# Peptides against a protein of PDB entry 6B4J, part 186

Target 1, 315 residues: chain A of PDB entry 6B4J
Amino acid sequence: DITMQWYQQLQDASMQCVLTFEGLTNSKDSQAKKIKMDLQKAATIPVSQISTIAGSKLKEIFDKIHSLLSGKPVQSGGRSVSVTLNPQGLDFVQYKLAEKFVKQGEEEVASHHEAAFPIAVVASGIWELHPRVGDLILAHLHKKCPYSVPFYPTFKEGMALEDYQRMLGYQVKDSKVEQQDNFLKRMSGMIRLYAAIIQLRWPYGNRQEIHPHGLNHGWRWLAQILNMEPLSDVTATLLFDFLEVCGNALMKQYQVQFWKMLILIKEDYFPRIEAITSSGQMGSFIRLKQFLEKCLQHKDIPVPKGFLTSSFWRS

## One batch from the design tools (peptide; made by RFdiffusion4, then SolubleMPNN)

Design b1_p24_3_s4 (from b1_p24_3, 11 letters changed)
Fold by OpenDDE base, seed 3:
Structure b1_p24_3_s4 (fold): chain B 315 residues (1-315), chain A 24 residues (1-24)
Amino acid sequence: as target 1 above (315 residues)
Amino acid sequence: MLPEPTEEQREQVAKQNAALDATN
């Protein structure tokens, strides 16, 4: 399966990255530990500062991240920090930065859906300039949310149930699995972030270049989802999340083909979702239903709430 | 028309549902 090969390749690359900076992460040297912490903060703090407040602030954050990745010194925690402080500094920063973007999907976007857009536009812009960060974003995303690939992890013979649950993306702590609502919330955040990344370009970059991971991947994702057996509650939730965030962009890009896909979702796939939806899961189902019906009726997909406008970039 | 789910997919879904039911 090409999709699984791609998944595995990204995971392998991510693992190799971890191995590359193992010397930095495992060092007992006090200076190395300090450098590690400084680099980690320099990579992650700017991402946590991303907000919907002002485009100018977002630009400053972007420039700081880009400067760090470019080997320039940046101010972090009152100190000058550079990836050149350690031979493994760049790899470490790229990994931690990518991890942090996905964490913002998992946490911030999960709680505040509108936060997807400012995070995504920075991630997209950084990905354009630093492709390795993009690959690592995908690797982290795919590992935490297999549905972003999409694929269903296989419960292998001899596998512990907890390990399988973790493979599905559940958090398992002290033999307690995460509640379904929390799981879906996190998955929603990550899918929404992904759906935003694939449609957004950093406005101050070279827009003539092809998006490093554009809407074609969104189209692929939809096609793959529709060819998979729906999961109870999960499919309805994530399909809604995806379409709410990137449906307008897909509509503009694919036009008639998009509407054909939407009709196919409503007429062929939606009944399959309905058939597996229990009374307790009707909320996600109804939300998707109402969204699809509204979009088909109006022949329009609304621009998602929080979409970055020209006015945002002038602020 | 969307293809029918494969037996493998149905099995995977069943396993996933069973795993969820066992923990809830």
Scores: peptide ipSAE 0.098, ipTM 0.768, DockQ to the pose 0.688
Fold by OpenDDE base, seed 2:
Structure b1_p24_3_s4 (fold): chain B 315 residues (1-315), chain A 24 residues (1-24)
Amino acid sequence: as target 1 above (315 residues)
Amino acid sequence: MLPEPTEEQREQVAKQNAALDATN
């Protein structure tokens, strides 16, 4: 399976990255610990500052992240910080930056869906300039949300239920599994972020270049989901999230082929989702159904709420 | 719904993975 090979390659690259900077992370030296913390803050704080407020602020954040990844000193927490402070500093920063982007999907986008767009455009722009950060974004995303690949993690014989739940992306703390609604919110946030990344280009980059992970991956994801047996509540939720965020972009790119796909979802895939949907889960199913019915009726998919306008970039 | 996978979901997941592995 090409998809599983790709998944595994990204996970292996991520694990190898962790091993590469292990000297920095495991150092008992006080100076090395300080450098690690300064680098971690420099990598993550700018991402947490991403907001929908102004395009100029977003550019400043982007420039700061790019400067850090380029080996330039940046101001963080009142200190000058550079990846050159340690030989493993760049690898560590790339990993932590990628982790933070995915975490913003999991937390910020999960709570505020419109936040997907400013986060995604920065992530896309950084990915264009720093491909390794993009691969690490995918690795973190795939590990936290296997549905972003998409694949269903295997329940192996003799596996503990908690370990299987963790593989599915659930948080399990003190033998208590996360509530389904919280799980779905986190998964939704990550899928929405991904759906935004694949369609957005940093406006101040070389837009003549091909998107490093563009809408073709969105089309692939959609096709793969439709070829999989639906999961209760999960499939309806994430399919809606994905289409709400990138459906307009997919419509513009794939035109007639996209509409054929929507008809296929409505006519062939909905009955399969419905068959596995309990009465208590009808909310996600109904939401998807209503969205697709509206889109088919109007022959249009609306631009998602929070989509970055020209006025945003002039602010 | 409790996030505990039903037996049916576990079987479904196993079948999906087997199908994906068979296509590789």
Scores: peptide ipSAE 0.026, ipTM 0.593, DockQ to the pose 0.053; fails the geometry check
Fold by OpenDDE base, seed 5:
Structure b1_p24_3_s4 (fold): chain B 315 residues (1-315), chain A 24 residues (1-24)
Amino acid sequence: as target 1 above (315 residues)
Amino acid sequence: MLPEPTEEQREQVAKQNAALDATN
């Protein structure tokens, strides 16, 4: 399975990255601990500062992240911080930065869907300049949301239910599994972030270059989802999230082929979703149905709320 | 027409749905 091979390669790369900076993370030395914390803050704070307020501020954040990844000193917490402070500093920062981008999908985008776009455009621009950060973003995303691959983790014989739930992306704390609504909310945030990343380019980069993980991956994702048996509530939810965020971009890119895909969803895939949808889960199904019916009727998919306009970049 | 899911896919989904039902 090519998809599973790709998934595994990214996970292996992520694991190797962790092993590479293990000396920094496991050090008992006070100076090493300080460096670790300074690097962690330098990697993560700029991402947390991403907002929809102004394009100029977003550019400053981008430049700071890029400077850090380029080995330049940056100001963080009132201190000068550089990845050169430790031989493992760059790998650690790349990993923590990628982790933080995915975490913003999981938390910020989950709560505020419009936040997907400013986060995604920075992530895309950083990925273009730092491919390893992009691979680590995918690795973190895939681990937290296997539906972003997409694949369904296998419940193996003898596996504990809680371990399987974790593989699906559920949070399990003190033997208590996350509620389904919270799970779907987090998954939605990550899928929305992903759907934004694949369509956005950093406007101050070399636009002549190919997007490092562009809409072709969105098309692949959609095709793969449709080739999978639907999951109760999950499929209807995430398919809606994906299409709401990147459906307009896919429509523009794939035109007639995209509309054929939507017709196929309505005619062939909806009955399969409906067949597994309980009365308590009908909300996600109805939302997807209404969205697709509206899009097919109007022969248009609206630009998603929060999409960054030229006016944003002039602010 | 979408391809029918494989029996393996159906089994995996059944296990997932069962696990999801246990989380609800």
Scores: peptide ipSAE 0.049, ipTM 0.700, DockQ to the pose 0.792
Fold by OpenDDE base, seed 4:
Structure b1_p24_3_s4 (fold): chain B 315 residues (1-315), chain A 24 residues (1-24)
Amino acid sequence: as target 1 above (315 residues)
Amino acid sequence: MLPEPTEEQREQVAKQNAALDATN
């Protein structure tokens, strides 16, 4: 399966990255520990500062991240920090930066859906300049949310239930699995972030280049989801999240083909979702149904709330 | 028309649903 090969390749690259900077992460030297912490902060703090407030601030954050990845010194925590402070510094920063982008999907976007767009445009712009960061974003995303690939992890013989739950993306702490609502909230945030990344380009980059991971991957994702047996609550939730965020962009790109897919979802896929939906899960199903019915009725998908406009970039 | 799910997909969904039920 080409999808599984791609998944595994990204996971292998991520694992190799971790091995590459193991010397930095495992060092007992006080100076190395300080460098590690400074690099970690320099990689992650700018991402946490991303907001919907002003385009100018977003540009400053982008420039700081790009400068750090380019080997230039940046100010972090009142200190000058550079990836050149350690031979493994660049690999470590790329990994931690990618991890932080996905974590913002999992946490910030999960709680505030509009936050997907400013995070995604920075991630897309950084990915364009630093492809390895993009691969690591995918690796982290796929590991935390296998539905972003999409695939269903196999419960193998002899596997512990907790390990299988973790493979599905559940958090398991002290032999307690997270509640389904919290799980879906986190998955929603990550899918929304992904749906935003594939449609957004950094406005100050070279727009003549192709998007490093564009809407064609969104089309592929939809096609793959529709070719899979739906999961209770999960499929209805994530399909809604994806279409709400990138449906307008897909409509513009694929036009008649997109509408054919939307009709196929309504006529052929909805009955399959309904058949596996319990009375307690009807909320997610109804939300998706109402969204698609509205879109089909109006022959339009609205621009998502929080979509970045020209006015945002002038602020 | 969407293809019908394979038996493997049905089995996988059953396993996932069982895992999900354990979270409730």
Scores: peptide ipSAE 0.165, ipTM 0.783, DockQ to the pose 0.807

Design b1_p24_4_s1 (from b1_p24_4, 14 letters changed)
Fold by OpenDDE base, seed 1:
Structure b1_p24_4_s1 (fold): chain B 315 residues (1-315), chain A 24 residues (1-24)
Amino acid sequence: as target 1 above (315 residues)
Amino acid sequence: REERIKKFKEEIEKQLEKLDEEEK
């Protein structure tokens, strides 16, 4: 399977990155530990500061992240920090930055769906300038949310149930599996972030360049999902999340082809989702139903709430 | 199943034609 090979290549590249900076992460030297902590803070704090408040602040955050990745010193925690402080500093920062973007999907976007857009536009802009960060974003995203590939992890003979649950994206702490609602909330946040990344471009970059991971990947994701058997609750939830965030952009890009796909979803795929939906899962099913019916009735997909406007960038 | 797929394709084409006519 070509998709699984691509996924494995991303995971291998991510693992290789971890091995590259293992010396920094495992060092017992006090100075190396300090550098590691300073670099980790410099990589992650700016991402946590991303907000919907002002475009000018978003630009400041972007410039700080880009400066750090470019080997320039940045101020973090009252100190001058640079990736040049350690030979493994750049690889470490790229990995931690990518991990933090995905964590913001998992945590912030999961709770506040509108946060997807400012996070995604920064991630997209950084990816354009630093392709390795983009590959690491995909590696982290797809590992935490295999449904973003998409694929469904399978139980293998001799596998521990907890390991299978982790492969499915569940958190398992102290032999307790995460509740289904919390799991779906985290998966939703990551899918929404992904759907925002593939459609957004940093407005201050070279717009003549092709998006490094654009809407063609959104089209592919939908096509792949439709060729898979639906999963109970998961498929209805994530399909809704994806279409709510990037459906308008896909409609504008693919026009008639998009509507053909939406009709196929409604008439062929939706009954298959219904057939596996239990009475306790009707919430996600009804939400998807209402969304599809509204879009087909109005022949339009609304611009998602939180979409960045020209007024945002002038603030 | 093949008949359902055929009917579905015909219905999609008919719905797309209606969408194209309303955009005009």
Scores: peptide ipSAE 0.023, ipTM 0.565, DockQ to the pose 0.058; fails the geometry check
Fold by OpenDDE base, seed 4:
Structure b1_p24_4_s1 (fold): chain B 315 residues (1-315), chain A 24 residues (1-24)
Amino acid sequence: as target 1 above (315 residues)
Amino acid sequence: REERIKKFKEEIEKQLEKLDEEEK
């Protein structure tokens, strides 16, 4: 399977990256520990500062991240920090930056859906300039949310139940599995972030370049989901999240083909979701139903709430 | 059901054609 091969390649690249900076992470030297902490802060703090407030602030954050990745010194915590402080500094920063973007999907976007857009546009712009960061974003995303690939992890003989639950994306702490609502909330945040990334381009970049991971991957994701058996609650939730965020962009890009797909979802795939939906899971199902019916009735997919406008970039 | 889907597709195609003509 080409999709599984792609998944594995990204995971392997991520693992190799971790091995590359192991010397920095495992160092007992006080100076190396200090450098590690400073680099980690420099990579992650700017991402946490991303907000919907102003385009000018978003540009400053982008420029800071790009400068750091370019080997330039940046101010972090009152100190000058550079990836050149350690030979493994760049690999470490790229990994931690990518991890942080996915974490913002998992946490910030999960709690505030509109946050997907400013995070995604920065991630997309950084990915354009630093492809390795993009690959690492995908690797982190796929590991935490296999549904973003998409694939459904299978239980293998001899596997511990907890390990299977973790493969499905659940957090398991002290032999307690995460509640379903919290799980779905985190998965929703990551899917929404992904759906935003594939449609957004940094407006101050070279617009003549092709998007490094564009809407064609969104089309692919939908096609793959539709070729899979639905999962209870998960499929209805994530399909809604994806379509709400990138449905308008897909409609504009694929036009008639998009509507053919949407009809297929409503008429053929949706009944399959219904058939596996229990009475306790009707919330996600009803939400997807209402969305599909509204879109088909109006023959339009609304622009998602929080979509970045020209006024945002002038602020 | 198939007829409804067909009619819907045809309507969408016509609307898209009109939008393309209006942009020109």
Scores: peptide ipSAE 0.024, ipTM 0.578, DockQ to the pose 0.055; fails the geometry check
Fold by OpenDDE base, seed 3:
Structure b1_p24_4_s1 (fold): chain B 315 residues (1-315), chain A 24 residues (1-24)
Amino acid sequence: as target 1 above (315 residues)
Amino acid sequence: REERIKKFKEEIEKQLEKLDEEEK
């Protein structure tokens, strides 16, 4: 399967990246530890500062991240920080930056769905200039949310239950598995972030270039989901999240083909979701049902709440 | 209905194959 090969290649690249900067991360030297902490802060703090407040502030954050990745010194925590302070500095920063983008999906977007768009447009713009950051974003995303690939991890003989739960994307702490509602909330945030990334381009870049990971990957994701057996509660939740965020963009791009896909979802795939939905999982099912029915009735998919307008970029 | 769904799935698969070829 080409998708599983792609998944494995990204995971291998991520693991190789970790090994590359192991010297920096495992150093007992006081100066190396200081550099590591400064680089980690420089990579992650700007991402945490992303907000829906003003386009000008978003540009400043983007420029700071791009400058750091370009080997330029940036101010962080009152210090001048550069990836040139250590030979492994660039690899470390790229990895931590990508990890932080996915964490913002998992945490911020999970709690505030509209936050997906400003985070995604920065991530897309950085990915365009720094492809390795994009690959690492995918690697982190796929590891935390296998449904973003998509695939459903299988239990293997001899595997510990906790390890299987972690592979499914659950957090397990002190032998306690995460509650289903919290799990779905985190998965929703990551899928919404991904759905935003594939449709957004940084407005100050070269618009003539092809999106590094565009809507074609969204179309592929939908097709792959439809070829899989639905998973209880998970499929209904994430399919809704994906379509709510990028359905309008997919409709505009694929037109009649998109509507054929949406009809197939409603007529063929949705009954399969219904068949595995328990009474306690009706919330996700009903949301998806209402969304599909409304979109088909109106022959339109609404622009998602929080979508960045021209007025945002003038602020 | 089943034949239409089958034909549509086949069309989607062919489109996916084309997309995979364009990404190479």
Scores: peptide ipSAE 0.019, ipTM 0.604, DockQ to the pose 0.469
Fold by OpenDDE base, seed 5:
Structure b1_p24_4_s1 (fold): chain B 315 residues (1-315), chain A 24 residues (1-24)
Amino acid sequence: as target 1 above (315 residues)
Amino acid sequence: REERIKKFKEEIEKQLEKLDEEEK
C-alpha cells in the first residue's frame, strides 16, 4: 500500500530527526541543557500564544517563528535565542515546533474548535517556508491520529494490548485506557486542525505558489474513508469534524463532484455507519446525519465558525 | 442506484490513482 509506505517513511524521517539531535537532548553539559531549554521555549511558547483576537498579533507570532527557523536571534524569556547556538539546534526546533502544532490540535482545538483556524494558518505559512516542519507535522499528526492518514492500526501477534491501544491513538496511563469521549475529543481536535491546514494559506506569503499540502489531500482523505469499513463512533465523529471544517472549501473546489460524494455518504455510507452504531453512540451519528441533510437541503455547506475573515487581518 | 454507486466508487478510485501519481 503506497499510503502505508508513505506513512512509514514519514515516521522513519521523524525518528532519524530525533537521533540527529540526541546529542543535544542527552547532554550533561550545563550550557547545552540551558540552550536546549531556551530553544524548546522559543519554539513552543509562540505557538501557545496563537489566539483568535487579532491578525496583527498572529503576524508577530509568525514572524518570530520564521525568524527562529531562519537562524536569526529571537527574544524568548528575556534572552536572545538562536538555533545557531548548537549544531543540532535547527533540527531540534523544527521537531519541537511541529510537535507543538499537533499538540495544539490535540488540546486547544479539542476544547475550542474555533482555535483551529489561527493555528492552522500559521502552520500552513511556516510549512510553505520550511517544508521539513510540514513533514514533521504530518509525522506527529499521523502517529497520534492514524485516522488522519487514514488507516486503522492492526493488532500483531505478540503485541501487548496497551501498545495496540496506543497505536489506535488512546492514551494509556497506569494500565488504564483513556475514556472514549476524551479519546474522540482529542482525535476531533487533530482532524479539525488538519482540515484547516489543507485549506488555509498565510496571507502575507507568495500566494502564487501551490499549497504544500492542499485540498487535494482532503479529497483523498474523504475517498479513502469511504472505501474503509466504518468504525463505531469514530467514523461518524471524525467525518463530521472534517466536513464541518473543510466541507465549504471542498464544495467550492470540487463542486459537482463534492455533491456526488455527499450523496454517496447519505445513500451508501450512512446505513453502514448506522449498522455499527449502538444506542449510546447515536449522538455522533445523528449530528453527522443532521449536518448532511441540512447541507443537501440547502445545497450549501456553511462557512465554518471561526473562519478567518478580512476584518481579522485588519485588526 | 447500485450501478450509480459502483460507477461513482470507480471514478473516485481513478481520481485517487491520479492524485497518487501527481504526488510522485
Scores: peptide ipSAE 0.020, ipTM 0.622, DockQ to the pose 0.434

